# Peptides against a protein of PDB entry 5OK6: the designs that were tried, part 31

Target 1, 215 residues: chain A of PDB entry 5OK6
Amino acid sequence: ELPGLDSQWRQIENGESGRERPLRAGESWFLVEKHWYKQWEAYVQGGDQDSSTFPGCINNATLFQDEINWRLKEGLVEGEDYVLLPAAAWHYLVSWYGLEHGQPPIERKVIELPNIQKVEVYPVELLLVRHNDLGKSHTVQFSHTDSIGLVLRTARERFLVEPQEDTRLWAKNSEGSLDRLYDTHITVLDAALETGQLIIMETRKKDGTWPSAQL

## One batch from the design tools (peptide; aimed at target 1 H131 P211)

Design b2_p18_8 (made by RFdiffusion4)
Pose (drawn by RFdiffusion4):
Structure b2_p18_8 (pose): chain A 215 residues (1-215), chain P 18 residues (1-18)
Amino acid sequence: as target 1 above (215 residues)
Amino acid sequence: FQEASDELITQWQEAEEA
């Protein structure tokens, strides 16, 4: 059952529960298509529960590239294309109005940058492959703030690399050559990795030689 | 997204067989 209009407003807009919730690293926020949010705002501010301004179910279809991979469209601007809500507010809105059938939520995280916190709407999507098959990829989203060491550990896990196997990483650049990702302590941002980039994990041979010594 | 060229794939196949 829907809460009253003022109750909905307080839950979604105010304090710890709503849009005014402070940004804390690691917390989840969700994207809501701006038109739907404005319609909900007009409804809750209108004083009439029976109004035709009732927004209906949340539908973020215009924010997705397609329904095959459900990727968020690039180039979206907060306040123009979408509004961010903390996880609780999103949960409440979905419980009240529903979410379009078959459509996934768009969940993003808060990250820490040198002097600010922000929701990382566009993390870096990396294609992780082993050197022996460059077409067999695990597509994984990493934060700009994740370390290269995390990228390596993730690639190892995704490919079920055994503990005794030694592995290291390369990145295929726009020129089609390879840049060695030497330092596992630096971040994806420091390494200037970009979405859609191919990250190659090579495995050391049993004799101690590396496949890349052949390049 | 990026795809490997045929030359790069061949190089990696040859490197694995070495």

Design b2_p18_8_s1 (made by RFdiffusion4, then SolubleMPNN; from b2_p18_8, 11 letters changed)
Fold by OpenDDE base, seed 4:
Structure b2_p18_8_s1 (fold): chain B 215 residues (1-215), chain A 18 residues (1-18)
Amino acid sequence: as target 1 above (215 residues)
Amino acid sequence: PQVASEALKAAFAAAEAA
């Protein structure tokens, strides 16, 4: 059941759980397509329950690049293409208006960068491969704040690497060459890794030699 | 072992050719 228009406005825009609440690292926020949100604003601000301004179900279709992987379009801008809502506000809107059938919520995390918290709308999708099978990739999403060590551990897990096997990472750079990700303590951001970048996990041979050392 | 080395060599060779 839809609450009163003023109550909706207060719940979504105002208060400790509203759109304007402070960002906190690790919290989930959700994207709402801007036109829908503006229609909702018009509806609740109109003061009447006139169905002519009723926004209908939330539909974020225009934010998605495709309906297969549900990846966001590149270059979306907050306030122009979408609005960010904290989890509580999002769940209220979904409960009141529904979400388009089959469409996943666009959930994003607040990350803490040096001197700023922001919702990470575009986390980094890396293509993880093994050095011996470059054609078989695992696409894995990472935060810019994740360490290279986490990327390595994730790669090991995805490829079912045994604990006794030694592995290291290489990144294919913009020049097409491979840069070794030697420091595992730096972040994805520090390493300047980007979405779609190929990350090669090299496994040490049983003889103690590295495949790359023979190049 | 040889396949692994060849794949990596191919990757590096492609990088050098780029």
Scores: peptide ipSAE 0.033, ipTM 0.663, DockQ to the pose 0.084
OpenDDE base, seeds 1, 2, 3, 5: peptide ipSAE 0.033, 0.033, 0.031, 0.030; ipTM 0.702, 0.698, 0.684, 0.643; seed 3 fails the geometry check

Design b2_p18_8_s2 (made by RFdiffusion4, then SolubleMPNN; from b2_p18_8, 9 letters changed)
Fold by OpenDDE base, seed 3:
Structure b2_p18_8_s2 (fold): chain B 215 residues (1-215), chain A 18 residues (1-18)
Amino acid sequence: as target 1 above (215 residues)
Amino acid sequence: PQVASEELKQAFAEAEAA
């Protein structure tokens, strides 16, 4: 059974525990499609539980580019396309109204940036390749706050690089040239890496030379 | 022996020339 309309409004819109509550690094937030959320607002503000404004189950279909990989459409804007809810508020709405059958929740993490907490709606998807086999890419998601060192470790793991093998990264830039990622302590954000960017892992030769140095 | 692809060789050559 649905809670009282005023109780729903207070639970979801309460600035202490609802939509407007402070962000905390590492916590989960969820996207709700804006039209559905506005319909819900109209329903609970109308004061009539039997009104024609009942929102039905949560349906985020318009936020997805496909129903296979459940990737978000590019360029979605908070407050225009979707609303962000903390995990508790999301779970209340799902318990009250349900979620469209077969549709996954859109869970995102709060990240800590130098001066702000932000829900990271779009993690960076990098295309990882080896220098000697550019045709075999692995797409891997990273936070903007992840280090280049983590990208390198992840690449080594995906390509089954042995611990004794030495490796380094190159990024293909917008001009089509390759920038070497020298500092492994900087973040993906600091390196200005973007979704769809090609990252090349170079492996040192057994003779101690780098493939790139012989070119 | 690890041999760089021709595409990578070209990319490195272009990067060194820049």
Scores: peptide ipSAE 0.056, ipTM 0.668, DockQ to the pose 0.115
OpenDDE base, seeds 1, 2, 4, 5: peptide ipSAE 0.035, 0.036, 0.034, 0.030; ipTM 0.673, 0.687, 0.649, 0.676

Design b2_p18_8_s3 (made by RFdiffusion4, then SolubleMPNN; from b2_p18_8, 9 letters changed)
Fold by OpenDDE base, seed 3:
Structure b2_p18_8_s3 (fold): chain B 215 residues (1-215), chain A 18 residues (1-18)
Amino acid sequence: as target 1 above (215 residues)
Amino acid sequence: PQEASEELKAAFAAAEAA
């Protein structure tokens, strides 16, 4: 059942617990399509529950590039294409209005960047390969705040590398050359890694030599 | 045998020389 219009507005737009609340790292936030949200705003501000301005169920269809994998369109902008809501506010709206049948919620995490919190709408998708078998790739999502060490561990896990095997990473840069990722403590952001970028895992030979060093 | 392709070998050589 829908609460009173003023109560809806206060619950969702309350600066302490609603849309305007401070971001906290690790929290889940949800995307709401902008036109739906504006329709909801008009509805609750109009003061008439029987108004023709009723927004209907939440429909994020225009934010998706496909309805199979539910990937977001590229280049979406906060405040223009979507609004971000904290989990509590999202769940209230879904309980009041429903979500379009078959659509998943668009959940994203707050990340801690230097001097700012941000909802990470677009995690970085890296293409992981082995130096000796470029035909077997794994596309894996990482946060901009994840370390290169995590990328390396993830690559080792995906390629079933044994603990005793030594490995290191190379990134293909924008010029088409390879840059060695020496520092595993820096973040994906610090390394300026981008979606679609090729990351090559090199495995040390049993004789203790690196494939790249004997060329 | 854990050897890179010739193309990747060339890429590695270029990277190590840079």
Scores: peptide ipSAE 0.043, ipTM 0.653, DockQ to the pose 0.099
OpenDDE base, seeds 1, 2, 4, 5: peptide ipSAE 0.061, 0.041, 0.032, 0.029; ipTM 0.689, 0.664, 0.684, 0.610; seeds 1, 5 fail the geometry check

Design b2_p18_8_s4 (made by RFdiffusion4, then SolubleMPNN; from b2_p18_8, 9 letters changed)
Fold by OpenDDE base, seed 2:
Structure b2_p18_8_s4 (fold): chain B 215 residues (1-215), chain A 18 residues (1-18)
Amino acid sequence: as target 1 above (215 residues)
Amino acid sequence: PQVASQELIEAFRAAEAA
């Protein structure tokens, strides 16, 4: 049963637990398509539950690039294309109105950037490859706040590198050259890594030499 | 930062072909 319209408004728009609540690092937030949300606002502000302004089920179809991988369209803007809701508010709306059948929720995490919390709508997708097989890539998502060390560990895991094997990363830059990622403690953001960027994992040879040093 | 030149890319390609 749907709560009263005023109760819905208070629950979703409440500054403490609703849309306007402060962001906290590690929390989950959800995207809601803007037009649906505006329709909901109009419905609950109208004061008539029998109104023709009923929003129906949440439908985020316009936010997705495709219905196969459920990737977001590029260039979506908060307040124009979508609104962000904290998990509690999202779950209330889903419980009240439902979500379009087959659509996954668009869950994103709050990350801590220097001096600001932000919902990371677009994580960084990196193309991981081995130095000796550049044609076989693994696409992996990382937060801007993830360390290069995590990228390296992830690459090692994906390529089934043995613990005794030594590895290092190179990033292909916009000029087509390779920049070595020396510091594994810096973040993806600090390293200025971008979506679609090729990251090459180099494995040290058994003789102790690096493939790149023989060049 | 050791910017591995186009030479490094070529070398990795060469290593791939070996």
Scores: peptide ipSAE 0.105, ipTM 0.756, DockQ to the pose 0.204
OpenDDE base, seeds 1, 3, 4, 5: peptide ipSAE 0.083, 0.085, 0.081, 0.051; ipTM 0.752, 0.753, 0.725, 0.716

## One batch from the design tools (peptide; aimed at target 1 W170 S177 Y182)

Design b2_p19_1 (made by RFdiffusion4)
Pose (drawn by RFdiffusion4):
Structure b2_p19_1 (pose): chain A 215 residues (1-215), chain P 19 residues (1-19)
Amino acid sequence: as target 1 above (215 residues)
Amino acid sequence: SAEQLHDEETVRYDDKFGK
């Protein structure tokens, strides 16, 4: 059952429960298409529960590239295309109004940058492959703030690399050549990795030689 | 390191991978 209009307003907009919740690293926030949010706002501020301004179910269809991979469209602007809600507010709104059938939520995380916290709406999507098959990829979203060491550990896990196998990473650049990802302590941002980039994990041979020595 | 510098100065292609 729907809460009253003022109750909905307090839950979604205010304090720890709503949009005013402080940004803390690691917390989840969700994207809501702006038109739907504005319609909900007009409804809860209108004083009439029976109003035709009732927004209906949340539908973020215009925010997605397609329904095959459900990727968020690039180039979206907060306040213009979407509004961010903390995880609790999103949960409440979905429980009250529903979410379009078959559509995934758009969940993003708060990250720490040198002097600010922000929701990372656009993490870096990397295609992780082993050197022997450059078409067999695990597509994984990493934060700009994740280390290259995390990228390597993730690639190892995704490909079930055994503990005794030694592996290292390369990145295929826009010129079609390879840049060695030497330092595992730096971040994806420091390494200037971009969404859609192919990351190649090579495995050392049993004799100790590396496949890349052949290049 | 010497290996890092060598890799930064050497142009490498993945043309032999997958073979």

Design b2_p19_1_s1 (made by RFdiffusion4, then SolubleMPNN; from b2_p19_1, 11 letters changed)
Fold by OpenDDE base, seed 5:
Parts: sequence; structure tokens; C-alpha cells
Structure b2_p19_1_s1 (fold): chain B 215 residues (1-215), chain A 19 residues (1-19)
Amino acid sequence: as target 1 above (215 residues)
Amino acid sequence: SAEEEALKKTTLTPDLFGK
């Protein structure tokens, strides 16, 4: 059942559990398309449940670049294109109004950066390949806060690298050359890795030599 | 993708590897 309009406003906009609540690392937040949210605000502020301002089901179609992979458009701005809601508030709106048929929720995580929490709307998508077969790639999503060590472990797992095999990473830079990722303790952000960037995993030979040293 | 096709044609050479 749809609750009273004043109750809806208080549940979604409050500073303790609603839109204005503090961000906490690891929590899930959801994107809501801005025009729908503004229509909902107008509806609940109008005080008439039978108003022509009824927003209908949540429709995030304009936020997606495609309806196949459900990737977000680039360059979306909070407060202009979308509003962020904590999981509880999102689930309330979905239960009251529904979500457009076939659309997935746009779930994102709060991350901890130096002196700030933010919802990571755009995590980094890296193109992982092996040095000996560049034509077989795995696109993998990482947080900016993930370590290079996690990228390396993930690459090893995706390519089914045996525990006894030694591996290291190279990143293709803007000049087309390869920069070695020596420090595995720094983050994806610290390494300045970007979406679409090619990451090459080099595997050490059985003779103890590196392929790149013999080129 | 066009990027995957470009990668299939890429040969790793010594000059590509930073020292």
C-alpha cells in the first residue's frame, strides 16, 4: 500500500536513514533519474494522492548508454542527472511505485578516499590480457581504492594461473608504451589507472627468465 | 570490438617496455 505523502517525504529525505544520511564505506546506494525524482517531490509536496503529478514507476532509461549491458552514460552528474539514495530509501520507492520493466537497479558502493567518503558511480574497468595472447581479454571492474595486488590476483584467477607461476603487471600508457606496476600496495587511483586501459599480465618462464627481458 | 581486433594484431617489442 502507498503510504501518506508526508510519510513518504519524511522516510526518503530524512538525515538519519534517507537521502541526507551520512555516507558509510561499504554501504550500497542507488541512482534515481533526476526528472523522476523531481516529479515524485512535486507529487508528495502537493498533498493530493490523486494528483496528475503522480510520478509512475521509476524509470532510469536516460542514465543508461545501452539496454544490453546496462552501462551508465559517461559524464553523469549528481544533482543534475541523478539523485543518490541509500538502500532502504531506494527499496521504499521501488515498493511504492515500482521499477520500469526489465531495468536493473543502479547499485553503487560507498568508498573511503583520503578524508572523504563518496559513492563510486564510475568504478574503473580494466582490460586484462596475458603477454602471450593479447587477443583474449577479460574486462574487470575495480574500485579506485582497490590495490594493484588485487588487480594482479584477479588477473591470475581469470586466466587460471597456477600458484607456483610468478606473474607481474604492465599498464599501457597514453604514449603506447608499457609501464611496469612495481608497487602492488598502491591503489588503482594512486597508479592513475583509467577505464579501458590495457593491463598486461606477464608470466615468468620455467627457466626463471621474464619474456619481456628477452624481447 | 575494434579494440580487441587491434590487440590481436599487436606485437610486443622491446621498445614498448619501460626500463
Scores: peptide ipSAE 0.220, ipTM 0.806, DockQ to the pose 0.096
OpenDDE base, seeds 1, 2, 3, 4: peptide ipSAE 0.039, 0.029, 0.034, 0.016; ipTM 0.619, 0.619, 0.515, 0.555; seeds 1, 3 fail the geometry check

Design b2_p19_1_s2 (made by RFdiffusion4, then SolubleMPNN; from b2_p19_1, 11 letters changed)
Fold by OpenDDE base, seed 1:
Structure b2_p19_1_s2 (fold): chain B 215 residues (1-215), chain A 19 residues (1-19)
Amino acid sequence: as target 1 above (215 residues)
Amino acid sequence: SAEEEALKATKLTPDLFGK
């Protein structure tokens, strides 16, 4: 059964626990399609539970680029295309109205940036490859706050690199040249790595030489 | 600085982040 309209409004929009609550790093927030949310607002503000403004189930279909991988469309704007709700508020709405059948929730994490918390709507998807086999890629998602060290470890794991093998990363830049990722302590954001960017893992040869030293 | 680059990145790609 749906709660009273005023109760719904307070649960979802209350600044302490709802949409306007402070962000905390590591918390989950969820995207809700803007038109649905606005219809819900109109419904609960109308004061009539039997109103024709009933929003129906949550349907985020317009936010997805595809229904296979459920990737978001690029260039979505908060407040225009979607609203962000904390996990509790999202779960309330889903409990009350349901979610479109087969459609996954759009869960995102709060990340800590320099001097600000943000919901990371678009994590970075990197194309990981080995220097000697550029045709075999692993697409891996990273937070902008993840370290280059994590990217390197992830690449080593995906390519089954032995612990004793020495590896390093290169990023293909917009000019098509390769920039070496020397500092593994900086973040993906600090390294200015972007979605779709090719990251090349170089493995040191048994003779102690680097393949790139011969280019 | 890393902070300047982060700030630059967030300005260049504002849509990467919601709230």
Scores: peptide ipSAE 0.033, ipTM 0.507, DockQ to the pose 0.030
OpenDDE base, seeds 2, 3, 4, 5: peptide ipSAE 0.018, 0.022, 0.023, 0.017; ipTM 0.559, 0.559, 0.586, 0.507

Design b2_p19_1_s3 (made by RFdiffusion4, then SolubleMPNN; from b2_p19_1, 10 letters changed)
Fold by OpenDDE base, seed 4:
Structure b2_p19_1_s3 (fold): chain B 215 residues (1-215), chain A 19 residues (1-19)
Amino acid sequence: as target 1 above (215 residues)
Amino acid sequence: SAEEKALAETTLFPDLFGK
């Protein structure tokens, strides 16, 4: 059931709990396609519930590049392509208008950067591979704020590495060379890792030697 | 190290960097 138009506006646009509320690290926010949101704004501002400006169900189709993995298109811009809403506001809109059938919500997390909170719309997608089988990759999303240690642990988990096996990471950089990720305490951002970047997990041999050290 | 990097590029990943 739809609440009154003024109530909808207050719940979604309220500066304390709505679209303009402060960001807090770890919170979930959701993307709403801009055209739909503008239509909703026009509807609730019009004051007539029977208006032809009724927005219908939320449809974020234009934000997706595919309907298999539901990845976002590259280069989307806040305020032009989409609006960000906190979880509470998103859930209200979905409950009132519905979401297009089969379409997942576009949930993103607030991250803490050195001097600002930001909704991480584009987390880093890394291609994880083993040194001995570069043809088999696991694509995994990481926050820019995640540590290299987490990337390593994730790689170990995905490749079912036994606890007693020693592993380390290499990154293929933009220059086409390999950089070993020595410091596992720095972030993905600090290591300048980017979406689509190949990360190679090397496993130490039983004889204690590293594969990379053998000619 | 730079030596370790060069060795790794040559030995482990010839398919990534060419011959």
Scores: peptide ipSAE 0.206, ipTM 0.809, DockQ to the pose 0.173
OpenDDE base, seeds 1, 2, 3, 5: peptide ipSAE 0.035, 0.025, 0.164, 0.045; ipTM 0.551, 0.575, 0.784, 0.569

Design b2_p19_1_s4 (made by RFdiffusion4, then SolubleMPNN; from b2_p19_1, 11 letters changed)
Fold by OpenDDE base, seed 1:
Structure b2_p19_1_s4 (fold): chain B 215 residues (1-215), chain A 19 residues (1-19)
Amino acid sequence: as target 1 above (215 residues)
Amino acid sequence: SAEEAADAATTLSPSLFGK
């Protein structure tokens, strides 16, 4: 059942799980298309449940690049293209109005950056390859807060590298050269890794030599 | 192997390793 309009407004904007609540690392937040949200605001503030301002079901279609992979468009801006809601507020709106048929929810995580929490709307998509087979990439998403050590472990897992095999990472830079990722404790953010960047996993040879040292 | 070295050399040009 739809709650009263004032109750909807209080629950979504000013509740303990409202839009303006503090961000907490690891929590899920959801994107809502801004025009739909503004239509909802106008509806619940109007005080008439039978108003022609009824927002209908949540429709995030304009936020997606396509209806196949359901990836976000690039360059979307909070407060311009979408609003962020805590999981509880999102689930209330979905229960009240529904979500457009076939659309997935746009769930994102709060990450902890130095002195700030942020909803990570755009995780970093890296192209993982082996040094001897650049034609076979694995696209993997990472948080900006993920360590280079996690990227290395993920690459080892995807390429079925044996535990006894030594591996290291190289990042292809904007100049087209390869920068070695020496420190595995720094984050993806600290390493300035970007979406679409090629990350090369080099495997040490059985003779103890590195392939790159022969170049 | 010589083949692995050739594949590595073809794939990772020395010019790709930053100076």
Scores: peptide ipSAE 0.034, ipTM 0.641, DockQ to the pose 0.116
OpenDDE base, seeds 2, 3, 4, 5: peptide ipSAE 0.031, 0.033, 0.034, 0.032; ipTM 0.598, 0.678, 0.583, 0.590

Design b2_p19_2 (made by RFdiffusion4)
Pose (drawn by RFdiffusion4):
Structure b2_p19_2 (pose): chain A 215 residues (1-215), chain P 19 residues (1-19)
Amino acid sequence: as target 1 above (215 residues)
Amino acid sequence: SEMLEQGLHPSAHPLLKEP
């Protein structure tokens, strides 16, 4: 059952429960298509529960590239294309109005940057492959603030690399050559990695030589 | 390896250096 209009307003807009909730690293926020949010706002501010301004189910279809991979469209601007809600507010809105059938939520996380916190709407999607098959990829989203060491550990896990196998990473650049990702302590941002980039994990041979020595 | 078959090589102007 829907809460009253003022109750909905308080839950979604205010304090710890709503849009005014402070940004804390690691917390989840969700994207809501701006038109739908404005329609909900007009409805809850209108004083009439029976109004035709009732927004209906949340539908974020215009925010997705397609329904094959459900990727968020690039180039979206907060306040123009979408509004961010904390996880609780999103949960409440979905429980009240429903979410379009078959459509995934768009969940993003708060990250720490040198002097600010922000929701990382566009993390870096990396294609992780082993050197022996450059077409067999695990597509994984990493934060700009994740370390290269995390990228390596993730690649190892995704490919079920055994503990005794030694592995290291390369990145294929826009010129089609390889840059070695030497330092596992730096971040994806420091390494200047971009979405869609191929990250190659090579495995050391049993004799101790590396496949890349052949390049 | 497929890297060799595709003619992949280290970048002549690498973005990163070994620490």

Design b2_p19_2_s1 (made by RFdiffusion4, then SolubleMPNN; from b2_p19_2, 11 letters changed)
Fold by OpenDDE base, seed 4:
Structure b2_p19_2_s1 (fold): chain B 215 residues (1-215), chain A 19 residues (1-19)
Amino acid sequence: as target 1 above (215 residues)
Amino acid sequence: SDLVKRGLRFSEKPRLQEP
């Protein structure tokens, strides 16, 4: 059942779990398409539940670049293309109005950066490969706050690398050369890794030599 | 190696960190 219009407004905009609540690292937030949200605002501010301004089901279709992988369009801007709602507010709206059939929720995490907390709308999608088999890749999402060490561990896991095997990472740069990721303690952000970037895991030879040292 | 065939060169330089 739909709550009263004033109750909806207070719960979504001004509630303890409202749109303007402080961000907390690790929390889930959800994207809502801006036009739908504005229609909802107009509806609840109008004071008439039977108004023609009823927003209908949440429809985020315009935020997706495709309906197969449900990837977001690039370059979406908060406040212009979408609004961010905390999980509780999102779930209220979904319970009240529904979500368009077949659309997944657009869930994102709050990350902590040195001077700001933000919802990470665009995690970094890296293309992981082995140095000896570039044809077999694993696409994996990482937070900008994830360490290169996590990227390396993830690559090792995906490629079933044995614990005794020594591995290191290289990133393909814009010039097409491979830059070694020496420091595994820096973040994906610090390493300036970007979505679609090729990350090569090199495995040390049994003789103790690195393949790259022979090239 | 497949890397060399694809014109990939290993740089001994670390990747530049964002400031």
Scores: peptide ipSAE 0.252, ipTM 0.749, DockQ to the pose 0.388
OpenDDE base, seeds 1, 2, 3, 5: peptide ipSAE 0.244, 0.239, 0.060, 0.212; ipTM 0.761, 0.751, 0.602, 0.738

Design b2_p19_2_s2 (made by RFdiffusion4, then SolubleMPNN; from b2_p19_2, 10 letters changed)
Fold by OpenDDE base, seed 5:
Structure b2_p19_2_s2 (fold): chain B 215 residues (1-215), chain A 19 residues (1-19)
Amino acid sequence: as target 1 above (215 residues)
Amino acid sequence: SDLERRGLRFSANPRLTEP
C-alpha cells in the first residue's frame, strides 16, 4: 500500500536523506523524468489520495534515445528534463508507484571533481582497439575521474593481454593522428578524452621494439 | 600495418599527456 501523502513528501524531499541531501562521492543517484516528478509533487501536496493527479508508474521513456541500449539523449538538463534522487528515495518511489515495464533505472554515480561533487550523468564511452586489428573494438564506459592507468588496465583485460606483455595507449585526435597517452596518472578528463574516441593499445614486440617506432 | 593502411599516423607532439 502507498504510505500517507505527507509521509511520501517527507521521505523524498527532505534535506537529510531525500532529494536535497548532500552528495557523497561513490554513491548512486537515479534520474527521474521531470514531468512525472512534478505530477507526483502535485499529487502528494494536494492532500487527496483519490485525486485525479495520481502520477501512475515512473516512466523515463523521454530521457532515452533508444530502447535497445537505453542510452540517454544528449543535452539533458537537471531541473528541466529530470531530477536526481538518492538511492533510498528512488527505491521508495519505485516501490510505491512502480517503474514502466521493461525500462531500466537510470543509475549514476557521484564523482569528486576539483572543488565540487556532482552526479556524473554522462560518463565517457571509449572505443578500445589493438594496434594490429582496428576492426575489433571494445566499447567501455569510464568516469571522467578515472585514470589513464585504469583505461590501460581495462584494455589489457578486455584483450586478454598476458602480464609479461608491455602495452601503452594512443588516442586518435581531431586531426586524425594518434597522440601518445604518456602519463597514466592523469584522468580521462585531464586527457580530454570524449565519448566515441578511438583509443589504441600498442603491444611491445618480443624483440623489445615498439610497432610504432617502425612507422 | 593496419594503422598505416587506414592512414593513421603517430604524432611526435602528443597533447596533454606528455611527461
Scores: peptide ipSAE 0.218, ipTM 0.766, DockQ to the pose 0.629
OpenDDE base, seeds 1, 2, 3, 4: peptide ipSAE 0.059, 0.063, 0.030, 0.031; ipTM 0.671, 0.674, 0.594, 0.633

Design b2_p19_2_s3 (made by RFdiffusion4, then SolubleMPNN; from b2_p19_2, 10 letters changed)
Fold by OpenDDE base, seed 1:
Structure b2_p19_2_s3 (fold): chain B 215 residues (1-215), chain A 19 residues (1-19)
Amino acid sequence: as target 1 above (215 residues)
Amino acid sequence: SALVEAGLRFSSKPRLSEP
């Protein structure tokens, strides 16, 4: 059964777990398609539970680029295309109205950026490859706040690199040249790495030379 | 800056943060 309309409004908009609550790093927030949310607002503000303004189930279809990987469309804008709700508010709405059959929730994390917390709507998807086999990529998602060191460790794990093997990363830049990622302590954000960017893991040869030194 | 280049990769509306 649906809660009273005023109770719904208070819970989602003005509650301690409402839309306007402070962001906390590591917390999950969820995207809700803007038109659905506006219809919900109109419904609960109308004061008539039997109103023709009933929003139905949450349908985020317009936010997805594809229904296979459920990737978001690029260029979505908060407040125009979607609203962000904290996990509790999202779960309330899903409990009350349901979610469109087959659609996954659009869960995103709060991250700590320099001097501000934000929801990371678009994490970075990197194409990890080995220097000797550029045709075999592993797509891996990273936060902008993840270190290059984590990217390197992840690459080593995916390519089953032995602990004694020395490795380093290169990023293919927009000009098509390779920039070495020297500092492993900087973040994906600091390195300005972007979704779809090729990251090449170079493994040091047994003779102590680097493959790139021969290019 | 890297942050500017990232642009709309993040939520756009200013929100209160916990310290």
Scores: peptide ipSAE 0.280, ipTM 0.754, DockQ to the pose 0.025
OpenDDE base, seeds 2, 3, 4, 5: peptide ipSAE 0.203, 0.264, 0.270, 0.190; ipTM 0.743, 0.750, 0.748, 0.737

